# Peptides against a protein of PDB entry 4M9S: the designs that were tried, part 14

Target 1, 135 residues: chain A of PDB entry 4M9S
Amino acid sequence: SRGLVGVECITPYSYKSLAMALQRCVEVLSDEDRSALAFAVVMPPGVDIPVKLWSCVIPVDICSNEEEQLDDEVADRLKRLSKRGALLSGKRMPVLTFKIDHIIHMFLKHVVDAQTIANGISILEQRLLEIGNNN

## One batch from the design tools (peptide; aimed at target 1 D113)

Design b1_p14_5 (made by RFdiffusion4)
Pose (drawn by RFdiffusion4):
Structure b1_p14_5 (pose): chain A 126 residues (1-60, 70-135), chain P 14 residues (1-14)
Amino acid sequence: SRGLVGVECITPYSYKSLAMALQRCVEVLSDEDRSALAFAVVMPPGVDIPVKLWSCVIPVLDDEVADRLKRLSKRGALLSGKRMPVLTFKIDHIIHMFLKHVVDAQTIANGISILEQRLLEIGNNN
Amino acid sequence: SVTPSFDFSSFEEA
């Protein structure tokens, strides 16, 4: 209910809070990976979820979502790969409350909608 | 199309 700023303190670390640190990991990022990351906010954290359940919210055969999610986990270890039972990714929690009070307030609602939308279109496949 | 952005003002202001 306040993000990582709820716990920021003087620590043996050079950063007042972990968000100031993560700030850079996002700054060095490929412009688009900045995009895919900026959207993975509207994902369930600590939950393993498939490439297609991702192809819905991440921008551009759609494995390209996976390629971005791979660079994203290799570069700052921001995501997480889990090869089988099915090629799936996962967003951890700190790497989430970072994005919550950091990603543009609108883009949160837009990801919520673009998803409930593309979810419903997989509802129409049947 | 959506152009996402990041806001670090809340951390700088804190």

Design b1_p14_5_s1 (made by RFdiffusion4, then SolubleMPNN; from b1_p14_5, 4 letters changed)
Fold by OpenDDE base, seed 1:
Structure b1_p14_5_s1 (fold): chain B 135 residues (1-135), chain A 14 residues (1-14)
Amino acid sequence: as target 1 above (135 residues)
Amino acid sequence: PVKPSFDFSPFLEA
């Protein structure tokens, strides 16, 4: 049986149809964008999150370790995700932020592997502590 | 380096 049976959903899509659509979207992503999407699950849904916080959990491999460059790379990935199936919603003003939808988040937390989620949470917590201590 | 994985099977019929 499918997960989330009996759970209320505000989307006009059935769980099956939405899951299929999301799966198709995920399959066509690059590895780096797919990774970004996976780690997006650690963010609270429905909240406009600044890129700086996204950069705490979105892995960047090739970019310079300079903060601005890291943020730019993360922003580019999130921008691409925001243009695909409403995976994310971006806002440029007053500060560049991205938000994961409640429904998308609900599916992702059940389909992304548990280890990735656990690691993402741990990494986020560590980075937040570091940011707080280095103010 | 571990690649995240996605499993949509909980929501999809066989």
Scores: peptide ipSAE 0.600, ipTM 0.896, DockQ to the pose 0.526
OpenDDE base, seeds 2, 3, 4, 5: peptide ipSAE 0.600, 0.597, 0.598, 0.597; ipTM 0.896, 0.899, 0.898, 0.899; seed 2 fails the geometry check

Design b1_p14_5_s2 (made by RFdiffusion4, then SolubleMPNN; from b1_p14_5, 6 letters changed)
Fold by OpenDDE base, seed 4:
Structure b1_p14_5_s2 (fold): chain B 135 residues (1-135), chain A 14 residues (1-14)
Amino acid sequence: as target 1 above (135 residues)
Amino acid sequence: TVKPSFDYSIFLDA
């Protein structure tokens, strides 16, 4: 698994250097992948999150009535992000999940606009509530 | 839908 798991302490200098590297990585993403990355900030770091839950907050530009298609599209975006160094870590078994590292998460918390974060959290909470009520 | 934005200015003062 690619990531920065196990890093407990980062100096200010190291963090800045990492931030610069991450900035470059973010800047080369497509708009849709960059958007997906932004909303990844609402997920708890260090946790393998099923695609279904990612699909609650990852915006898609397609109008699809098919849940499977939505999940597939989200999965594709997350897969692309997982190929960008330590941005995400994907796991296919037993179910397809993606995990954001603590350091990446912390980076996103600092750089993603507050409105996006707030909206993402609200949307996630609403969707989780709906899922919970339907179970 | 609002397009997310990234602000890296906080790292300029470090």
Scores: peptide ipSAE 0.521, ipTM 0.875, DockQ to the pose 0.511
OpenDDE base, seeds 1, 2, 3, 5: peptide ipSAE 0.520, 0.514, 0.515, 0.518; ipTM 0.869, 0.872, 0.873, 0.873

Design b1_p14_5_s3 (made by RFdiffusion4, then SolubleMPNN; from b1_p14_5, 7 letters changed)
Fold by OpenDDE base, seed 1:
Structure b1_p14_5_s3 (fold): chain B 135 residues (1-135), chain A 14 residues (1-14)
Amino acid sequence: as target 1 above (135 residues)
Amino acid sequence: PVKPSFDYSPYLNA
């Protein structure tokens, strides 16, 4: 998988307590934001990922097919997620990026349905190939 | 359109 890194994490939190806390956070999200969070599992943890790459896998149904508008919508979703504790961490400079931490990523690997994960990886790889060919 | 689902049982059943 292109750019994907599998890392296991050790946490001082009990699995049950962490899962319960994260479940509560996930359940209060909108459907759109929750979907965005699910697909965050395909990104390598601990890496600042530009919004453009997030836009390759985050589903957006409302916006037009214009690239700029799609990126803006994705950015808005990721910004909301970044305000939900440790779900994501955003950086505005030098370029707007978002990062998923190792603990959250490990959690998502176990709770997000396998088909979503597989599809997300496939879509990301396809989009990366397209981007590379169009540059 | 595929809607992701979450299954927390891997942690909650521990």
Scores: peptide ipSAE 0.481, ipTM 0.859, DockQ to the pose 0.482
OpenDDE base, seeds 2, 3, 4, 5: peptide ipSAE 0.472, 0.472, 0.477, 0.479; ipTM 0.857, 0.857, 0.858, 0.859

Design b1_p14_5_s4 (made by RFdiffusion4, then SolubleMPNN; from b1_p14_5, 5 letters changed)
Fold by OpenDDE base, seed 4:
Structure b1_p14_5_s4 (fold): chain B 135 residues (1-135), chain A 14 residues (1-14)
Amino acid sequence: as target 1 above (135 residues)
Amino acid sequence: PVVPSFDYSPFLEA
């Protein structure tokens, strides 16, 4: 998996250049993939997050209420994002997980609409509480 | 559904 994990210190110049590169990457995404990327900002960076948790915040317009279809669609979107540069890092074993890099996360925090971030966090918290109460 | 927007202006400020 390609990632920027080794980047601990970024100069302002490197930061701007990286931001420009990421901007171009974001602009070529489909609307649905771009939306998925936006909501990825609510996840903690550097952590392998299972698809189930991603599905809590990634918006999917599906006609079916089947949870399996939701997870599959979310996984597909995340897979596409992982194939585009270092946006995400996917791990298939033992459980399908995706991880957002610290640098990408930092970028998203700066560029994603504040309302989107707030809503995403709220949704995630609510879903996590529901999951926790059902376990 | 709320459509996310991206603002890249923070990186354009010199």
Scores: peptide ipSAE 0.500, ipTM 0.859, DockQ to the pose 0.540
OpenDDE base, seeds 1, 2, 3, 5: peptide ipSAE 0.499, 0.492, 0.498, 0.493; ipTM 0.857, 0.857, 0.860, 0.859

Design b1_p14_6 (made by RFdiffusion4)
Pose (drawn by RFdiffusion4):
Structure b1_p14_6 (pose): chain A 126 residues (1-60, 70-135), chain P 14 residues (1-14)
Amino acid sequence: SRGLVGVECITPYSYKSLAMALQRCVEVLSDEDRSALAFAVVMPPGVDIPVKLWSCVIPVLDDEVADRLKRLSKRGALLSGKRMPVLTFKIDHIIHMFLKHVVDAQTIANGISILEQRLLEIGNNN
Amino acid sequence: SEHLEELRELFEEA
């Protein structure tokens, strides 16, 4: 209910809060990976979810979503790969409350909608 | 707070 700023303090760390640190990991990022990261906010964290359940919210056969999610986990270890039972990724929690009070307030609602939308279109496949 | 605003501007640029 206030993000990482709820716990920021003087610590043996050089950063007042972990968000100030993560700030850079996002700054060095490929412009698009900045995009895919900026959107993975609207995902469930600590939950393993498939490439296609991701191809819905991440921008551009759609494995390209996976490629981005791979660079994203290799570069700052922001995401998480889990090879089988099915090629799936996962957003941890700190790497989430970072994005919550950091990603543009509108892009949150837009990801919520683009998803409930593309979810419904997989509902129409049947 | 300033760093959050900077990131928000950075994400708007994206």

Design b1_p14_6_s1 (made by RFdiffusion4, then SolubleMPNN; from b1_p14_6, 8 letters changed)
Fold by OpenDDE base, seed 1:
Structure b1_p14_6_s1 (fold): chain B 135 residues (1-135), chain A 14 residues (1-14)
Amino acid sequence: as target 1 above (135 residues)
Amino acid sequence: SEVLKRMQELFRKV
């Protein structure tokens, strides 16, 4: 396992302290929010990603197939994650975006199931192609 | 690590 020891971290927390903090943050998440966090691993770290792209990979069971409701539900989940420590960073301007930090992303790569990651990437790629074809 | 194992357990439902 490639340790975080070699990652330039701007956090004042020691590796152990950060890992423990992340564990505590993850433990208090709902199943839905935890799933949303898991799929954040498919996003490039350090990049402000618009909610529309997050909605391509975050699983949401909506009663209606309305895209607007999907984006709202996804945004709510991401907002909750952004309020919990350093899990995500949100920007409201110019467009609502969320960013996963490199450190969090590295943790997710070690703890999220490899098949889940692969599936998430595949789903993202497929949905991006669909969006591209509709434009 | 114990932390990583615990986190892996937490994400098993995903």
Scores: peptide ipSAE 0.557, ipTM 0.921, DockQ to the pose 0.631
OpenDDE base, seeds 2, 3, 4, 5: peptide ipSAE 0.557, 0.554, 0.557, 0.555; ipTM 0.923, 0.919, 0.920, 0.920

Design b1_p14_6_s2 (made by RFdiffusion4, then SolubleMPNN; from b1_p14_6, 7 letters changed)
Fold by OpenDDE base, seed 5:
Structure b1_p14_6_s2 (fold): chain B 135 residues (1-135), chain A 14 residues (1-14)
Amino acid sequence: as target 1 above (135 residues)
Amino acid sequence: DEVLKRLRELFRKV
């Protein structure tokens, strides 16, 4: 059990004020974008993560088996989340990546169901192993 | 905390 050392981020915002801001952001999300945000908790905070790795855990219903369409749909969801400021930060160069903020990640750990988090981590680990074995 | 309770409710469907 790797204890995620909770980085206590000192924010200029009170815990309550930040939680209220997060609530307001989450209330207006679609179910799909809210699910994507929930699964962001399985990623290490403060790390630029390629879209390909995000697609390992974010659930997408695609009509085609094309892997490219999966990444595009995931990227669109993450892009919408990134427009909400502190939720995610996107980089286009050199590779399209998204990063979850430490504070947002900490809140997600408190509000997303523990079993959902555990399942998401397990799925990520399995898919990473598959990617590693197929290369 | 009512805010945290509401957030948990919002994420319950996940």
Scores: peptide ipSAE 0.581, ipTM 0.926, DockQ to the pose 0.547
OpenDDE base, seeds 1, 2, 3, 4: peptide ipSAE 0.575, 0.575, 0.576, 0.576; ipTM 0.925, 0.926, 0.925, 0.926

Design b1_p14_6_s3 (made by RFdiffusion4, then SolubleMPNN; from b1_p14_6, 7 letters changed)
Fold by OpenDDE base, seed 2:
Structure b1_p14_6_s3 (fold): chain B 135 residues (1-135), chain A 14 residues (1-14)
Amino acid sequence: as target 1 above (135 residues)
Amino acid sequence: SEVIERMRELFRKV
């Protein structure tokens, strides 16, 4: 199956096909993974983002109070997403990062609720400020 | 698009 990130030119046909492919991918996601994918929209597309920053935005309901376990849980979710239709691209070196493609990001902007996006951005900003103040 | 609307529905659970 051709990866979604391999689409260089979007024709109306390609758009429809891509949208259908994305729908199929999203439909089979767990609620947790779907939530993680939704919040990926707050990240800048095309940028390798460290898991630590993903962990600032992706909600985890059951996690130990250890930051390391939070990152591991988030990483597992992102890894699953990366294996499904190239929703994300993961890199292990030099540090574990994940990237959302421009096309996927564009679709998320159309389908994720605007308030959810705004909330996600707010949460990210708040967490970044907290990290910055603790350094 | 029906597809887009379906996707919106899926993400409303978030």
Scores: peptide ipSAE 0.579, ipTM 0.926, DockQ to the pose 0.579
OpenDDE base, seeds 1, 3, 4, 5: peptide ipSAE 0.578, 0.573, 0.576, 0.579; ipTM 0.926, 0.925, 0.923, 0.924; seed 1 fails the geometry check

Design b1_p14_6_s4 (made by RFdiffusion4, then SolubleMPNN; from b1_p14_6, 6 letters changed)
Fold by OpenDDE base, seed 1:
Structure b1_p14_6_s4 (fold): chain B 135 residues (1-135), chain A 14 residues (1-14)
Amino acid sequence: as target 1 above (135 residues)
Amino acid sequence: SEVLEKMRELFRKV
């Protein structure tokens, strides 16, 4: 799905309308998908992020600690988000990536709990260090 | 805004 490319809040009214649209999109999400969306705030906006990095911060309760199952579950959640109100933009080639737009990211920064954001960043940093050490 | 407050409520479980 295409992101909110070309969407601009040029007036306060446009901003309010967009916020209302986003609210409606968030309301219909499952708790799991909403959580995934919340942690998207940890990612830099406008950047195609591979699923492997998303899996570092998206909380998934998997019975088996198999990394492959984790990536698949995360990918499914992100795919659902990309199909709902262009919350994310998916790209399949050359590698499956997802991107959060600047506008969506800005809204998340205003509505996601500051401690959750801080924790997400800390988790991402830790996981990246672990990946780096295993390479 | 009222909209932002409602959205914050939606994310409280996170």
Scores: peptide ipSAE 0.561, ipTM 0.920, DockQ to the pose 0.571
OpenDDE base, seeds 2, 3, 4, 5: peptide ipSAE 0.557, 0.559, 0.558, 0.560; ipTM 0.920, 0.918, 0.918, 0.918

Design b1_p14_7 (made by RFdiffusion4)
Pose (drawn by RFdiffusion4):
Structure b1_p14_7 (pose): chain A 126 residues (1-60, 70-135), chain P 14 residues (1-14)
Amino acid sequence: SRGLVGVECITPYSYKSLAMALQRCVEVLSDEDRSALAFAVVMPPGVDIPVKLWSCVIPVLDDEVADRLKRLSKRGALLSGKRMPVLTFKIDHIIHMFLKHVVDAQTIANGISILEQRLLEIGNNN
Amino acid sequence: HLEELKELLKEAAE
């Protein structure tokens, strides 16, 4: 209910809070990977979820979502790969409350909608 | 700094 700023303090670390640190990991990022990351906010954290359940909210055969999610986990270790039972990724929690009070307030609502939308279109496949 | 990052993320989202 306040993000990482709820716990920022003088620590042996050079950063007042972990968000100031993560700031850079996002700044060095490929412009698009900045996009895919900026959107993975609207995902469930600590939950393993498939490439297609991701192809819905991440921008551009759609494995390209996976490629971005791979660079994203290799660069700053921001996501998480789990090869089988099915090629799936995962967003951890700190790497989430970073994005919550950091990603543009609108883009949160837009990701919520673009998803409930593309979810419903997989509802129409049947 | 975080406000600058928010602007960058907004631009990337657009």

Design b1_p14_7_s1 (made by RFdiffusion4, then SolubleMPNN; from b1_p14_7, 7 letters changed)
Fold by OpenDDE base, seed 2:
Structure b1_p14_7_s1 (fold): chain B 135 residues (1-135), chain A 14 residues (1-14)
Amino acid sequence: as target 1 above (135 residues)
Amino acid sequence: SLERLRELLAKASS
């Protein structure tokens, strides 16, 4: 099997320039969308992740009793993020997924609070376990 | 600055 040489995303921007661009993108986000972006750091970069899994870590202040509505709200947030400087990449086929780029993920690892990252990972692990137990 | 970005994300995560 030819190991697909992962196309390393070569950015023409310097570290500083890219950081500034990200800062501008984040500053115009709502508090809810910024929170969603912060927790996106717990996802593996370069992987198409279904909305259901995103909903395991993306915080929603007002939750309905219906899981479907929760997923819709999460999807809306992720869609908004995907429209802002390509923070995420969305794909609808075969199922709705979102992917965080390696470059964005790298920056988030350095700017998101360490405790937030740790909490997000723990929450994801717990909820994945619950999903697995329900199968 | 990168530090400002960190602050924004930290506040949103609180």
Scores: peptide ipSAE 0.118, ipTM 0.749, DockQ to the pose 0.561
OpenDDE base, seeds 1, 3, 4, 5: peptide ipSAE 0.100, 0.078, 0.070, 0.065; ipTM 0.755, 0.711, 0.720, 0.716

Design b1_p14_7_s3 (made by RFdiffusion4, then SolubleMPNN; from b1_p14_7, 8 letters changed)
Fold by OpenDDE base, seed 3:
Structure b1_p14_7_s3 (fold): chain B 135 residues (1-135), chain A 14 residues (1-14)
Amino acid sequence: as target 1 above (135 residues)
Amino acid sequence: SLARLRELLAKASA
């Protein structure tokens, strides 16, 4: 029996239906969690990224949060997003990290405002340089 | 760019 190498034809329909499902999932998020998800687009997909790096781009109201609690607040938001299934995947050991999937990342590239993405990347680059210089 | 971002992340995580 010659195994038909099933050409997984990714149909445009599959992408459209996935986008619709994801959009509905995003709509039920809180404003804060939705904002966090939007900025997740600046991260490279498929990479386990430490919370410290996420904290460089995830917006937190500094007027309502102490700086020393920044990582914890960011982690809580990312944890909530990870509980929504395919949005993020988290690892607790050995270091707390979160990863955005390629499919989710592609979705976000199309729905998040281009200026928001550009700003997020710029902010992240600046913060990374600061971290690198202090280490 | 995404490539630049990956580079920065790699450097920061090293």
Scores: peptide ipSAE 0.106, ipTM 0.723, DockQ to the pose 0.035
OpenDDE base, seeds 1, 2, 4, 5: peptide ipSAE 0.075, 0.039, 0.084, 0.103; ipTM 0.722, 0.697, 0.703, 0.721

Design b1_p14_7_s4 (made by RFdiffusion4, then SolubleMPNN; from b1_p14_7, 7 letters changed)
Fold by OpenDDE base, seed 3:
Structure b1_p14_7_s4 (fold): chain B 135 residues (1-135), chain A 14 residues (1-14)
Amino acid sequence: as target 1 above (135 residues)
Amino acid sequence: RLEELRKRLAEASK
């Protein structure tokens, strides 16, 4: 299944039905996976984002101090999300990336708490600057 | 702010 790729909302009814379906999908997620999905809202939709960049914003409660393990944990969460229909799409080659679709992103913008979005953006900006300075 | 960040991320991901 290609998920919601190519789906165009042409009526208010279609939009409402899709939103309800997505809400049900989100409700059955674990707390950890739902949190990861929430922070996906800070990513640009339709762009294949490397796991390294996802790890800058996806919260991990308990992990090893090793950066390599952090990326693996983030990847596992994103992989689970990608198995839930059109929530995310993953590519394994040439490098592991994940992409959020425009429709899903639009949905998240309406349902994710504004403070969560703001915090996610701030954290991502800070960590990106740190990465840039180390390069 | 969000749009600027998204733009930068999109460019960096290419």
Scores: peptide ipSAE 0.242, ipTM 0.846, DockQ to the pose 0.036
OpenDDE base, seeds 1, 2, 4, 5: peptide ipSAE 0.198, 0.155, 0.198, 0.211; ipTM 0.820, 0.778, 0.800, 0.809

Design b1_p14_8 (made by RFdiffusion4)
Pose (drawn by RFdiffusion4):
Structure b1_p14_8 (pose): chain A 126 residues (1-60, 70-135), chain P 14 residues (1-14)
Amino acid sequence: SRGLVGVECITPYSYKSLAMALQRCVEVLSDEDRSALAFAVVMPPGVDIPVKLWSCVIPVLDDEVADRLKRLSKRGALLSGKRMPVLTFKIDHIIHMFLKHVVDAQTIANGISILEQRLLEIGNNN
Amino acid sequence: FPSFHFPSEVFFSH
């Protein structure tokens, strides 16, 4: 209910809070990977979810979502790969409340909608 | 591209 700023303090760390640190990991990022990351906010954290349940919210055969999610986990270790039972990724939690009070307030609602939308279109496949 | 609202930078020296 306030993000990482709820716990920021003087610590042996050089950063007042972990968000100030993560700031850079996002700044060095490929412009698009900045995009895919900026959107993975509207994902369930600590939950393993498939490439296609990701192809819905991440921008551009759609494995390209996976490629971005791979660079994203290699570069700052921001996501998480889990090879089988099915090629799936996962957003941890700290790497989430970072994005909550950091990603543009609108883009949160837009991701919520673009998803409930593309979810419903997989509802129409049947 | 989406934007980010980064916090201000504060550093500590020990």

Design b1_p14_8_s1 (made by RFdiffusion4, then SolubleMPNN; from b1_p14_8, 9 letters changed)
Fold by OpenDDE base, seed 5:
Structure b1_p14_8_s1 (fold): chain B 135 residues (1-135), chain A 14 residues (1-14)
Amino acid sequence: as target 1 above (135 residues)
Amino acid sequence: MPKFNFPPLVLYDF
C-alpha cells in the first residue's frame, strides 16, 4: 500500500495573502506573546491541549517555584493569542485547554526557524518523560 | 530563585 504522501493542502486562499495577513498579526504581538505563538508549532493541530502541557514549552520567568503561577502566566499568554482570531482557540470546560488550528500550524511550520522547532520538540519530549516518570 | 522554563530561541523566517 503506497502511503499517501501527505497532500500539502494548498488552501484555496492565495497562500500569499494569508501569509501576509498572518505576518502583520505576528508583528504587532509583544515579544512574549510572539514567542509563545512560535512554540505552538510543536503541538499537534486540531487537538485540545491542557495548559499544563503548554507550560512545558512556553518560556516563562517566574519569581516563585510554584507550578500554579507558571500555569497562570502561560494561560494568560494563550488567552491573549486566542483573541487574535484563528491563532488559538480556548476551551474552558471540562478543563482549560487551547488548540492550534491546522492553517495556523501550517503557517508556523514555514516561518518558524527549523532549529527552534527541533529544540521545542526536544524540550516537550523531555518534560513529558519527566511527568510520566513521576507518576 | 527565578525559575526559567527555557531560553526563548525564537527565530522567524519572515
Scores: peptide ipSAE 0.029, ipTM 0.566, DockQ to the pose 0.042
OpenDDE base, seeds 1, 2, 3, 4: peptide ipSAE 0.023, 0.025, 0.023, 0.022; ipTM 0.563, 0.578, 0.569, 0.558; seed 4 fails the geometry check

Design b1_p14_8_s2 (made by RFdiffusion4, then SolubleMPNN; from b1_p14_8, 11 letters changed)
Fold by OpenDDE base, seed 1:
Structure b1_p14_8_s2 (fold): chain B 135 residues (1-135), chain A 14 residues (1-14)
Amino acid sequence: as target 1 above (135 residues)
Amino acid sequence: MPKFNFLPLEIYDF
């Protein structure tokens, strides 16, 4: 059964109102959470992404180089984003994952600075290569 | 720090 991907035809009006609402939502975030949201643009939309992969792109200023602490801090940020304006959708089982919706992702692609996007992609690629070389 | 380039809010005032 091919699930009807309901193409929500967002009217231009609905899009503008949604964009305004999303902008307001982003503006009230903490600097840390807003930063995390910005880098969410590098993730594929509609995919449940494990926290470990989010940790590759979410900047965390922790003095500890412990990977577990990094994942915990990233998870906390993503959890906050999931509770605010449905910016992300969290899933706990089978593993803790977060998903960015297509609409939110499309919004971010328009509002996140091109250099920020490029940097995020570069960081992700670099860290994925590092993970691959350590296996 | 990541930068957001938001559209002017006036664009959303209908």
Scores: peptide ipSAE 0.346, ipTM 0.783, DockQ to the pose 0.384
OpenDDE base, seeds 2, 3, 4, 5: peptide ipSAE 0.345, 0.342, 0.344, 0.344; ipTM 0.784, 0.782, 0.784, 0.782

Design b1_p14_8_s3 (made by RFdiffusion4, then SolubleMPNN; from b1_p14_8, 9 letters changed)
Fold by OpenDDE base, seed 3:
Structure b1_p14_8_s3 (fold): chain B 135 residues (1-135), chain A 14 residues (1-14)
Amino acid sequence: as target 1 above (135 residues)
Amino acid sequence: MPKFNFPPLVTYVF
């Protein structure tokens, strides 16, 4: 499948049709997968981000004390998003990472609530500080 | 475009 990498949006019409297609892709997601996609907006676009950093912002409800199960559940959600309309790009080697493309990230900035974005950034910053202080 | 309301960021690890 030739990924969307070859569509230079040369025209305003191509941008509107892509935005409508992306909106439809988001509307058919489960509430859980849609929530995970919303929080992808706090990640830098075009960067391969390890699952451990995604687990800082992806909302999961796990009845387990094992941190290892958190990363597995987050990875499963991100993997579903990577298969559905190429909303994310996953790499397994050398480390499991996921990337949000610039076009998807720009779309999310317009459709995700501004307060949700601000809260997500604040939580990511806090958790990164906690990880940095434990090393 | 209609804005999607997403639930607050809550990661529950129990």
Scores: peptide ipSAE 0.020, ipTM 0.530, DockQ to the pose 0.082
OpenDDE base, seeds 1, 2, 4, 5: peptide ipSAE 0.019, 0.019, 0.019, 0.017; ipTM 0.468, 0.522, 0.463, 0.472

Design b1_p14_8_s4 (made by RFdiffusion4, then SolubleMPNN; from b1_p14_8, 9 letters changed)
Fold by OpenDDE base, seed 2:
Parts: structure tokens; sequence; C-alpha cells
Structure b1_p14_8_s4 (fold): chain B 135 residues (1-135), chain A 14 residues (1-14)
């Protein structure tokens, strides 16, 4: 089965069908997974992003302040998303990464609320600055 | 909580 990456041209009909399918996929997600998907829009499409960077944006309520637990919980959410509707693609080697496809990213840009996108970008920027200052 | 605003064109098929 050709992944979405192989789609060079989408007809309006195909786009509509894809959008409907993606909407249904989003609707059946848990609240946690849906939230993770929403914030995936802030990531550049087509790039394998390490879980650590995902953990900067994806909100997780953890009881411990251990970074390892945060990454594990985020990874679990992203893994679930990767198994649904090609929302994400995961790679375990050489390091655990996840990638959002261009088509999925384009979909999210249209359907995720603008304020949510802005918040996600702000959070990511803040976390990256914190990481940069601690190095 | 993040919000999704699905396009009306998609909603009309339901």
Amino acid sequence: as target 1 above (135 residues)
Amino acid sequence: MPKFNFLPEVLYDF
C-alpha cells in the first residue's frame, strides 16, 4: 500500500474523501491522542523528529518530573497515532523519531484552530529556548 | 483543550 508520501496529485474528490476519512480518524481518538495530533501541526512536515522535540509540544500530565517518563508517554501517544490513518510515521532506528506527512500536515493546518496552532508554536519556541540556555 | 474546526465541505457529507 503506497503511503500518503507517494501521492503527488490529489483531485478535489480525492481530497474530499481523504478529509472525511481523516476527520473520522480524529473523531474516534481519545482526548489525549487527539490533543497530541493537534499539536503535531507545529512540526515541519516530512522530517523525522526525535521524541524529545515532540515532548516539548505535546501536553502530558505526569506524576514524576523525570524526562524519561515524559518521553515514554509522548512516544506511546505518537505510536498510537502512527497506527491510525497514517497520521504519523515512526522510526525506531537510529533513534526513535516520528514524522508527519505533508498531506496530513496540510489537513491539520486547515482544521486545527488558529489559536491552538499559535499556542503550540509559542510553547515549542519557549521550550527550545530553555533547552538552548541549559546547554 | 485543542480545537478542531473541520471544513463545512467535509461536514456536508454526513
Scores: peptide ipSAE 0.310, ipTM 0.750, DockQ to the pose 0.359
OpenDDE base, seeds 1, 3, 4, 5: peptide ipSAE 0.306, 0.304, 0.306, 0.307; ipTM 0.749, 0.749, 0.753, 0.748

